# Designs tried in a protein design run: peptides against a protein of PDB entry 2FGR. Part 79

Target 1, 331 residues: chain A of PDB entry 2FGR
Amino acid sequence: SSVTLFGIVDTNVAYVNKDAAGDSRYGLGTSGASTSRLGLRGTEDLGGGLKAGFWLEGEIFGDDGNASGFNFKRRSTVSLSGNFGEVRLGRDLVPTSQKLTSYDLFSATGIGPFMGFRNWAAGQGADDNGIRANNLISYYTPNFGGFNAGFGYAFDEKQTIGTADSVGRYIGGYVAYDNGPLSASLGLAQQKTAVGGLATDRDEITLGASYNFGVAKLSGLLQQTKFKRDIGGDIKTNSYMLGASAPVGGVGEVKLQYALYDQKAIDSKAHQITLGYVHNLSKRTALYGNLAFLKNKDASTLGLQAKGVYAGGVQAGESQTGVQVGIRHAF

## One batch from the design tools (peptide; made by RFdiffusion4, then SolubleMPNN)

Design b2_p13_6_s4 (from b2_p13_6, 6 letters changed)
Fold by OpenDDE base, seed 4:
Structure b2_p13_6_s4 (fold): chain B 331 residues (1-331), chain A 13 residues (1-13)
Amino acid sequence: as target 1 above (331 residues)
Amino acid sequence: DAEVLAAVLAAIS
């Protein structure tokens, strides 16, 4: 049996030029290059190729010392693994997000990430961004010559919001090919939620791919999210991402990522462009900088996610510029 | 209604 304490503390100075009132926001933010976390994990060899595992992970907010408390909402799983793959019980990334966010060159955090995994419809469920689920059972296959898959089901436990039942039920999975420089995946998910107290299905389809050329990596995502409402019509968003990263001088990495969010329900687009740089001071410590530009068109009100400083929207049709400069330390 | 998937499939076909 083994137990490992691990974590990341990532804290930055962040600036955005506009909030919902059109005012600038700046201060100390968190999780600009990687989500800050504290965790415990371990495994036990049960013999015969079977292993038990546990994983407990919570988010760290270095700006306020977790003033709102600490929990294991990032992951709280027990697992069995072997030649059959891995079964997990407990809150985790849903299989679709776990796989498809891996194509995000900004690690699904800070001001630069792909923001497609979002609550596009003011869904009232706790995890309507499609990233994690409570009461989750997940299964992950081994990798068979590159081919792999993951599946998940989350129990709703008869949770209700308004007249909506089955809130929090998730079913989804992905199929993937991961071999050498190539990765490609297709994910499908449905989550039950509520919008305006009415039953709503959040359907998601995501295609991701990346290729590592050695000198650079290219990555892409194509996603459709659809909040299917019984009343009021569907809220559909098509999200696109293309990114490139390259090592710089043996100690750095530069990243450039573009995303387009075509918000069909409001007939409005948002464009996101982010330039990032990471400078490794060691294997565990890095300095980083992110520069992001978000252009909202028409009725779009998207904001950059400068966690700890400002993560809200902006006025319709407004553009937002964000900067993060920070330190990431892993242990 | 799988517009994104259809577009991808069309692009790779």
Scores: peptide ipSAE 0.006, ipTM 0.443, DockQ to the pose 0.011
Fold by OpenDDE base, seed 1:
Structure b2_p13_6_s4 (fold): chain B 331 residues (1-331), chain A 13 residues (1-13)
Amino acid sequence: as target 1 above (331 residues)
Amino acid sequence: DAEVLAAVLAAIS
């Protein structure tokens, strides 16, 4: 058996030019290029091609030293793997987010990532962003000539909010084709939640694709999220992303990503454009900079996620500019 | 493809 301690400490200086009051915010933030984390993982060879595994991972907040505590909410799984693939038990990324966020060139963190995996409807469930689930069983297939899939089910355990009695139930999965420079995936998920104390279904469909040309990579996402409510109508968001990345001088990477969030319930769009650069000082240490522009139209109030500095909204129809400059260290 | 997306979105609507 083996046990590995691993982690990332990613801390930045961040600035956003507008908060909800129209004022600037700046300070020390976290997780600008990668989510800061501390984890333990290990495997045991059980013989016959069967392995046991565990994975415990929590988020690190370098700006305040985890003043609010530490937990393993990022991942807390035990697994069996072999020729059949992998079965995981415990809190984890749901299969849909695990696969489809892989097309985000900003690694689902900082001010530049695709923000489609979001609680668009003031859902009262803890994981209404569609990223992770408690009480999760997941299965991942091997890769068969490029084809692969993942499936997950999370038990609600009769969790109630208001009149909703199945909060936290998740069912979802993806199918994918990963072969050489090409990746393409389709993900489908439904999560039970509550909005205003009433049962609501969060339905999600996501298409992703990427192609690595060697000199550059293109990546795209198409997503619909729909909170289906019995009263008040559906809250639907169509999210689109297109990104490109390229290696620079063998030591760096430049990234450009555009996203559009078409928020149907408020008939309002938001446009996000992010330029990022990562400079590798070593295999484990990098400097990075992100520059993001978020333009809200009409009633849209989206804000960039400058974690540790400001992650709230802005005034309706306002634009926000964000900057992060930081250090990422992996161990 | 916008048409494919529209069809998929329509199917889940």
Scores: peptide ipSAE 0.007, ipTM 0.454, DockQ to the pose 0.012
Fold by OpenDDE base, seed 3:
Structure b2_p13_6_s4 (fold): chain B 331 residues (1-331), chain A 13 residues (1-13)
Amino acid sequence: as target 1 above (331 residues)
Amino acid sequence: DAEVLAAVLAAIS
């Protein structure tokens, strides 16, 4: 058996021009290009094409040295893999987020990512953003002539919030076609949660596609998230994303991404546009800069996710501009 | 579990 220690330290200087009070925030932030992490992983060949694996990964906060502690909440899995694919047991990305976030050109990190994978309804579950789950069993197929799939189920273990039972149950999966420059996927998921102490289903459908032209890549997402409350109306958000990236000078990458969040329950839209640049100093070290603009209309209060500086909302109908400049180092 | 998945599909359609 081999054990590999790995990680990323990504730290930036970040600025946003508005917080919830209308004041600017600035300072040292984390995870602007990639989520900072520390992990251990390994595999054992069991013979006959069967392998065992483990993966333990936690988030690092370089700005405060993990003052709130360290855990393996990013991933804590044991796995079996072979010609049949891979089975994973333990906390991980749910299959839908693992696949569909791959179309986000900002890698679901910093101030530029697609923010559709969100808790849109003040859900009281720990993972109501639809990204990860506890008590998860996942299965991923091999690639069969381009076709592949992933499925997952998370046990609720009779967790309750208020009058809601089955909190934390997840069921979901995706089907995909990945062949050369083309990728396309459909994901479906449901999580059981609570809103205001009442049972709520978080239903999610996501379509993603990308095409790599060599000189540039195009990527898109279409998502509907619906918090179906047992009492009260549904909280529905339709999210759209279109992005492009291109290599620059053999050592750089430029990214431009637009997203629209149509928040039906408040009849309000938010528009996000982000320009990003990554400069590779080596295979493991990069400099980066992100510039994001978020325009809220009407009752929308969305904020950019400048982790470590400010990740809260703004006043209704206000626009927010964010900047990150940082260093990413992988080991 | 299959019923839950069916319910998801029905709720999203």
Scores: peptide ipSAE 0.007, ipTM 0.477, DockQ to the pose 0.013
Fold by OpenDDE base, seed 5:
Structure b2_p13_6_s4 (fold): chain B 331 residues (1-331), chain A 13 residues (1-13)
Amino acid sequence: as target 1 above (331 residues)
Amino acid sequence: DAEVLAAVLAAIS
């Protein structure tokens, strides 16, 4: 058996020029290049090609020392793996997010990430962003000739909110082709939640693809989320992302990513453009900088996610500029 | 791109 302690501490100086009041915010933020984390993981060889595993991972907030506490809400799984693939029991990334967020060149973190995996409808469920689930059973296939898949089901355990009686139920999965420089995936998910105390289905479809040309990588996402409400109509968002990254001077990486969020329920778009640079001081330590611009149109109020500084919205139709400069250290 | 998404959505819905 093996047990590995691992983690990342990523802390930055962050600035956004507008909050909900139109004022600037600045300070120390967390998780600008990678989500800060502390984890334990291990495996046991059970013989016959069967392995047991565990994974416990929580988020670290370096700016305040986890003042709100520490938990294993990032992942808390036990697993069996073998020639059949892997079965996981416990809170984790849902299969759809685990696969499809991998196309985000900003690692689903900081002010630059694809923000499509979001609670677009004031859903009252704990994980209405479609990223993780409690009470999750997941299965991941082996990679066979590039093809792979993942499936998941989360029990609602009769959780109720208002008149909704299946809150937290998840069913979803992806199919993918991963071979050398190419990755492509299709993900589908449904979550049961509540909006305004009424049963709501959160349906999600996501397409992702990337290709590594060696000199540069291109990546893209296409996503639709629908919060299907009995009253008030569907809350639909179409999200699009296109990004490129390239190595610089053997020690750096530059990233450029554009995203469009077409928020159909409010007939409003938001445009996000992010330029990022990572400078590797070592295999484990990097400096980074992110510059993001978010343009809201019409009734859109999206804000950049400068975690630890400001992650709220802005006034309708306002633009926001964000900067992060930080240190990432992996151990 | 939007057409591909629409086609996939139509096939699954």
Scores: peptide ipSAE 0.006, ipTM 0.476, DockQ to the pose 0.012

Design b2_p13_7_s1 (from b2_p13_7, 8 letters changed)
Fold by OpenDDE base, seed 3:
Structure b2_p13_7_s1 (fold): chain B 331 residues (1-331), chain A 13 residues (1-13)
Amino acid sequence: as target 1 above (331 residues)
Amino acid sequence: SHAEKLLAEALAR
């Protein structure tokens, strides 16, 4: 049996030029290149190629020392793995988010990530962004000549909000092909939630692909989310992403990513462009900088996620510029 | 390994 303590402390100076009042915000923020975390994990060899595992991981907020407390909401799983793949029990990334955010060159964190995995409809469920679930069972296949898949089911446990039942039920999965420089995936998910106290299905379809040319990597995402409401019609968003990354001088990486969020229920688009740089001082320590521009059109109010400084929206039709400069340390 | 890849993907977020 083994037990490993691990973590990341990622802290930055961040600036955004507009908040919901049109004012600038700046200060010390967290998780600009990677989400800050503390975790415990381990494995036990059970013989015959079978292993037991555990994983406990929580978010760290280095700017305030976890003033709101610490929990294992990032992951709290027990698992069995072997030639059949891996089965996990407990709160985790849902299989769809686990696979499809791997195409995000900003690693689903900071001011630069693909923001398609979002609560687009003021859903009242705790995980209506489609990223994680409570009460989750997950299964991941081995890789068979490039082909792999993952499936998940989360129990609702008869949770209710207003008149909505089955809140928090998740069903979803992906199929993928990962071989050498190529990765491609299709993900499908449905989550039961509530909007305005009424039953709502959060449906998600996502296509992702990347190709590593050695000198550069290209990555793309196509996503549709629908909050299907019994009253008031569907809240649909089509999200698109295209990104490129390249190594710089053997110790750095430059990233450029564009995303478009076509918010159909408000007939409004948002455009995001982000330039990022990571400089590796070692295998465990990096400096980074992010520069992001978010242009909202019409009724769109999206904001950049400068965690620890400002992660709210802006006024309708306003543009926001964000900067993060920070240190990431892994242990 | 498959577990290492899943670990890296989990660590990326």
Scores: peptide ipSAE 0.072, ipTM 0.546, DockQ to the pose 0.036
Fold by OpenDDE base, seed 5:
Structure b2_p13_7_s1 (fold): chain B 331 residues (1-331), chain A 13 residues (1-13)
Amino acid sequence: as target 1 above (331 residues)
Amino acid sequence: SHAEKLLAEALAR
């Protein structure tokens, strides 16, 4: 058996020019290039090509030293793997988010990421962003000539909120083709949740693709998220992302990503554009900078996710500019 | 292995 301790400490100085009051916020933030984490993982060879595994991972907040505590809410799985693929039991990324967030050039982290994986409604479930689930069983296939898939089911365990009796149930999966420079995938998911104490289905469809040209990588996402409510109509968001990255001087990476969030329930769009740079000082340590601009239209109130500084919304129709400059260290 | 690939992908995020 093996046990590996691993982690990332990513801490930055961040600035946003507007909060919900229209005031600037600045300070020390976390997780600007990668989510800061502490984890343990290991495997045991059981013979015959079968392996047992475990993975325990929690978020680190380097700005406050985890003042609110530490947990393994990022991942807490036991697994069996072999020629059949991998079965996981426990809290994890749901298969859809695990695959489809891989097309985000900002690694679903900081002020630059694709924000489509969101609670677009006032969903009352703990994971209504569609990223993770409790009580999850997941299965991941091997890669067969590029083709691969993942499936998951999370038990609601009769969690109730208002009249909703299946809160936290997840069913979803993806199919993908991963071969050389090409990656493409389609993900489908449904979560049971509540909005205003009423049963609500969070339906998600996501298409992702990327191509690595060597000199540059292109990546894209198309997503529809729909909170199906019995009363008040559906809350639908169509999210689009297109990004490019390129190596710079063998030690750096520049990233440019655009996203559009078409929030149908409020007939309002938000536009996000982010320029990022990562400078590798080593294989484990990097400096980075992100510059993001978020333009809300009409009733849109989206804010950039400057974790540890400000991650709230802005006034309707307001634009927000964000900056992060930080250090990422992996161990 | 498949598991090692999944581990590497998970670490990259």
Scores: peptide ipSAE 0.062, ipTM 0.552, DockQ to the pose 0.035; fails the geometry check
Fold by OpenDDE base, seed 4:
Structure b2_p13_7_s1 (fold): chain B 331 residues (1-331), chain A 13 residues (1-13)
Amino acid sequence: as target 1 above (331 residues)
Amino acid sequence: SHAEKLLAEALAR
């Protein structure tokens, strides 16, 4: 058996030029290049090609020293793995998120990431962003000549909100092809939630692809999220992303990513463009900078996610500029 | 490396 302690501490100075009042925010933020974390993981060989595993991981907030506490809400799984693949029990990334966020060149964190995995409808469930689930059983296939898949089911445990039952139930999965420089995936998910105390299905379809040309990587996402409300009609968002990254001088990486969020329920679009640079001081330590522009149109109120500084919305139709400059250290 | 693996695993929020 083995036990490994691991983590990332990522802390930055961040600025956004507008909050919900139209005022600037600045300060020390977290997780600008990678989500800060502390974890333990290990495996046990059970013989015959079977292994047991565990993974416990929580978020670190370096700006306040985890003043709100520490938990293993990032991942808390026990697993069995072998020639059949891997079965996981416990809170984790849902299979759709685990696979489809891998196409985000900004690592699903900071001011640059694809924001499609979102609670678009003021859903009252804890995980209505479609990223993680409690009470999750997941299965991941091996890779068969590039082809792979993942499936998950989360129990609702009869959780209710208002008149909504089955809150927190997840069912979803992906199919993928991962071979050399190419990755492509299709994900489907449904989550039961509530909006305004009424039963709501969060349906998600996501297509992702990337290709590594060596000199650059291209990545893309196409997503539709629908909150199908019992009353009031669907809240639909179509999200699009295209990104490129390239190595710079053997020690750096530049990233550029564009996203469009077409928010159908309010007939409003938001455009996000982010330029990022990572400078590796070592295999474990990097400096980074992110510059993001978010243009809301019409009734759109999206804000950049400058965690630890400001992650709220802006006024309708307002644009926001964000900057993060920080240190990432992995151990 | 272990750090490279952690960074690759860091792609999720």
Scores: peptide ipSAE 0.071, ipTM 0.576, DockQ to the pose 0.050
Fold by OpenDDE base, seed 2:
Structure b2_p13_7_s1 (fold): chain B 331 residues (1-331), chain A 13 residues (1-13)
Amino acid sequence: as target 1 above (331 residues)
Amino acid sequence: SHAEKLLAEALAR
């Protein structure tokens, strides 16, 4: 058996020009290019092509030294893998988020990422952003000539909120084609939650694709998230993303990404544009900068996710500008 | 590579 200690420390200076009061926020933030983490993982060869694995991973907050504590809420899995693929037991990324966030050129982190994987409805479940689940069983196929898939089910364990009795149940999966420069995927998920103490289904459909032209990469996402409520009507958001990245001078990468969030329940749109640069000082250490613009229209109150500085909303119809400049170190 | 996939998966939120 082998055990590997691994992690990322990513810390930045961040600024946003507006908070919920209309005031600027600035300071030392975390996880601007990659989520800071500490993990343990290992594998055991069981013979016959079968392997056991474990993975324990928690978030690191370098700005405050994890003042709120440390846990393995990022991932806590045991697995079996072989020619059949991989089965995982435990808290993890749900298969849909694991696959479909791979098309986000900002790695689902910092002020630049696609924000479609969100709790759009004030859902009362712990994971109503559709990113992770407790009590999860996942299966991932091998890659067969480009074709691959992942499936997951999370037990609700009779978790109740108000009159909702199945909170935290997840079912979902994706199908994908990954071959050479091309990646394309379709993901479907349903999560049981509560809104206002009433049973609500969080339905998600996501399409993703990317192509690497060598000189540049293009990536796109199309998503619909729908909180289906028995009372008060559905809360639907259509989210779109298009991004490009290109290598710069053999040691850098420039990224540009646009996203649109069409929030149907409030008939309001938000537009996000982010420019990012990463400068690799080594294989493990990078400097980075992100510049993001978020334009809310009408009743939209979305905010950029400057973790450790300000990740809240803004006033309705307000625009927000964010900057992050930081160091990422992987070990 | 498998390592690149694990890194990409790790780089997700």
Scores: peptide ipSAE 0.084, ipTM 0.534, DockQ to the pose 0.039; fails the geometry check

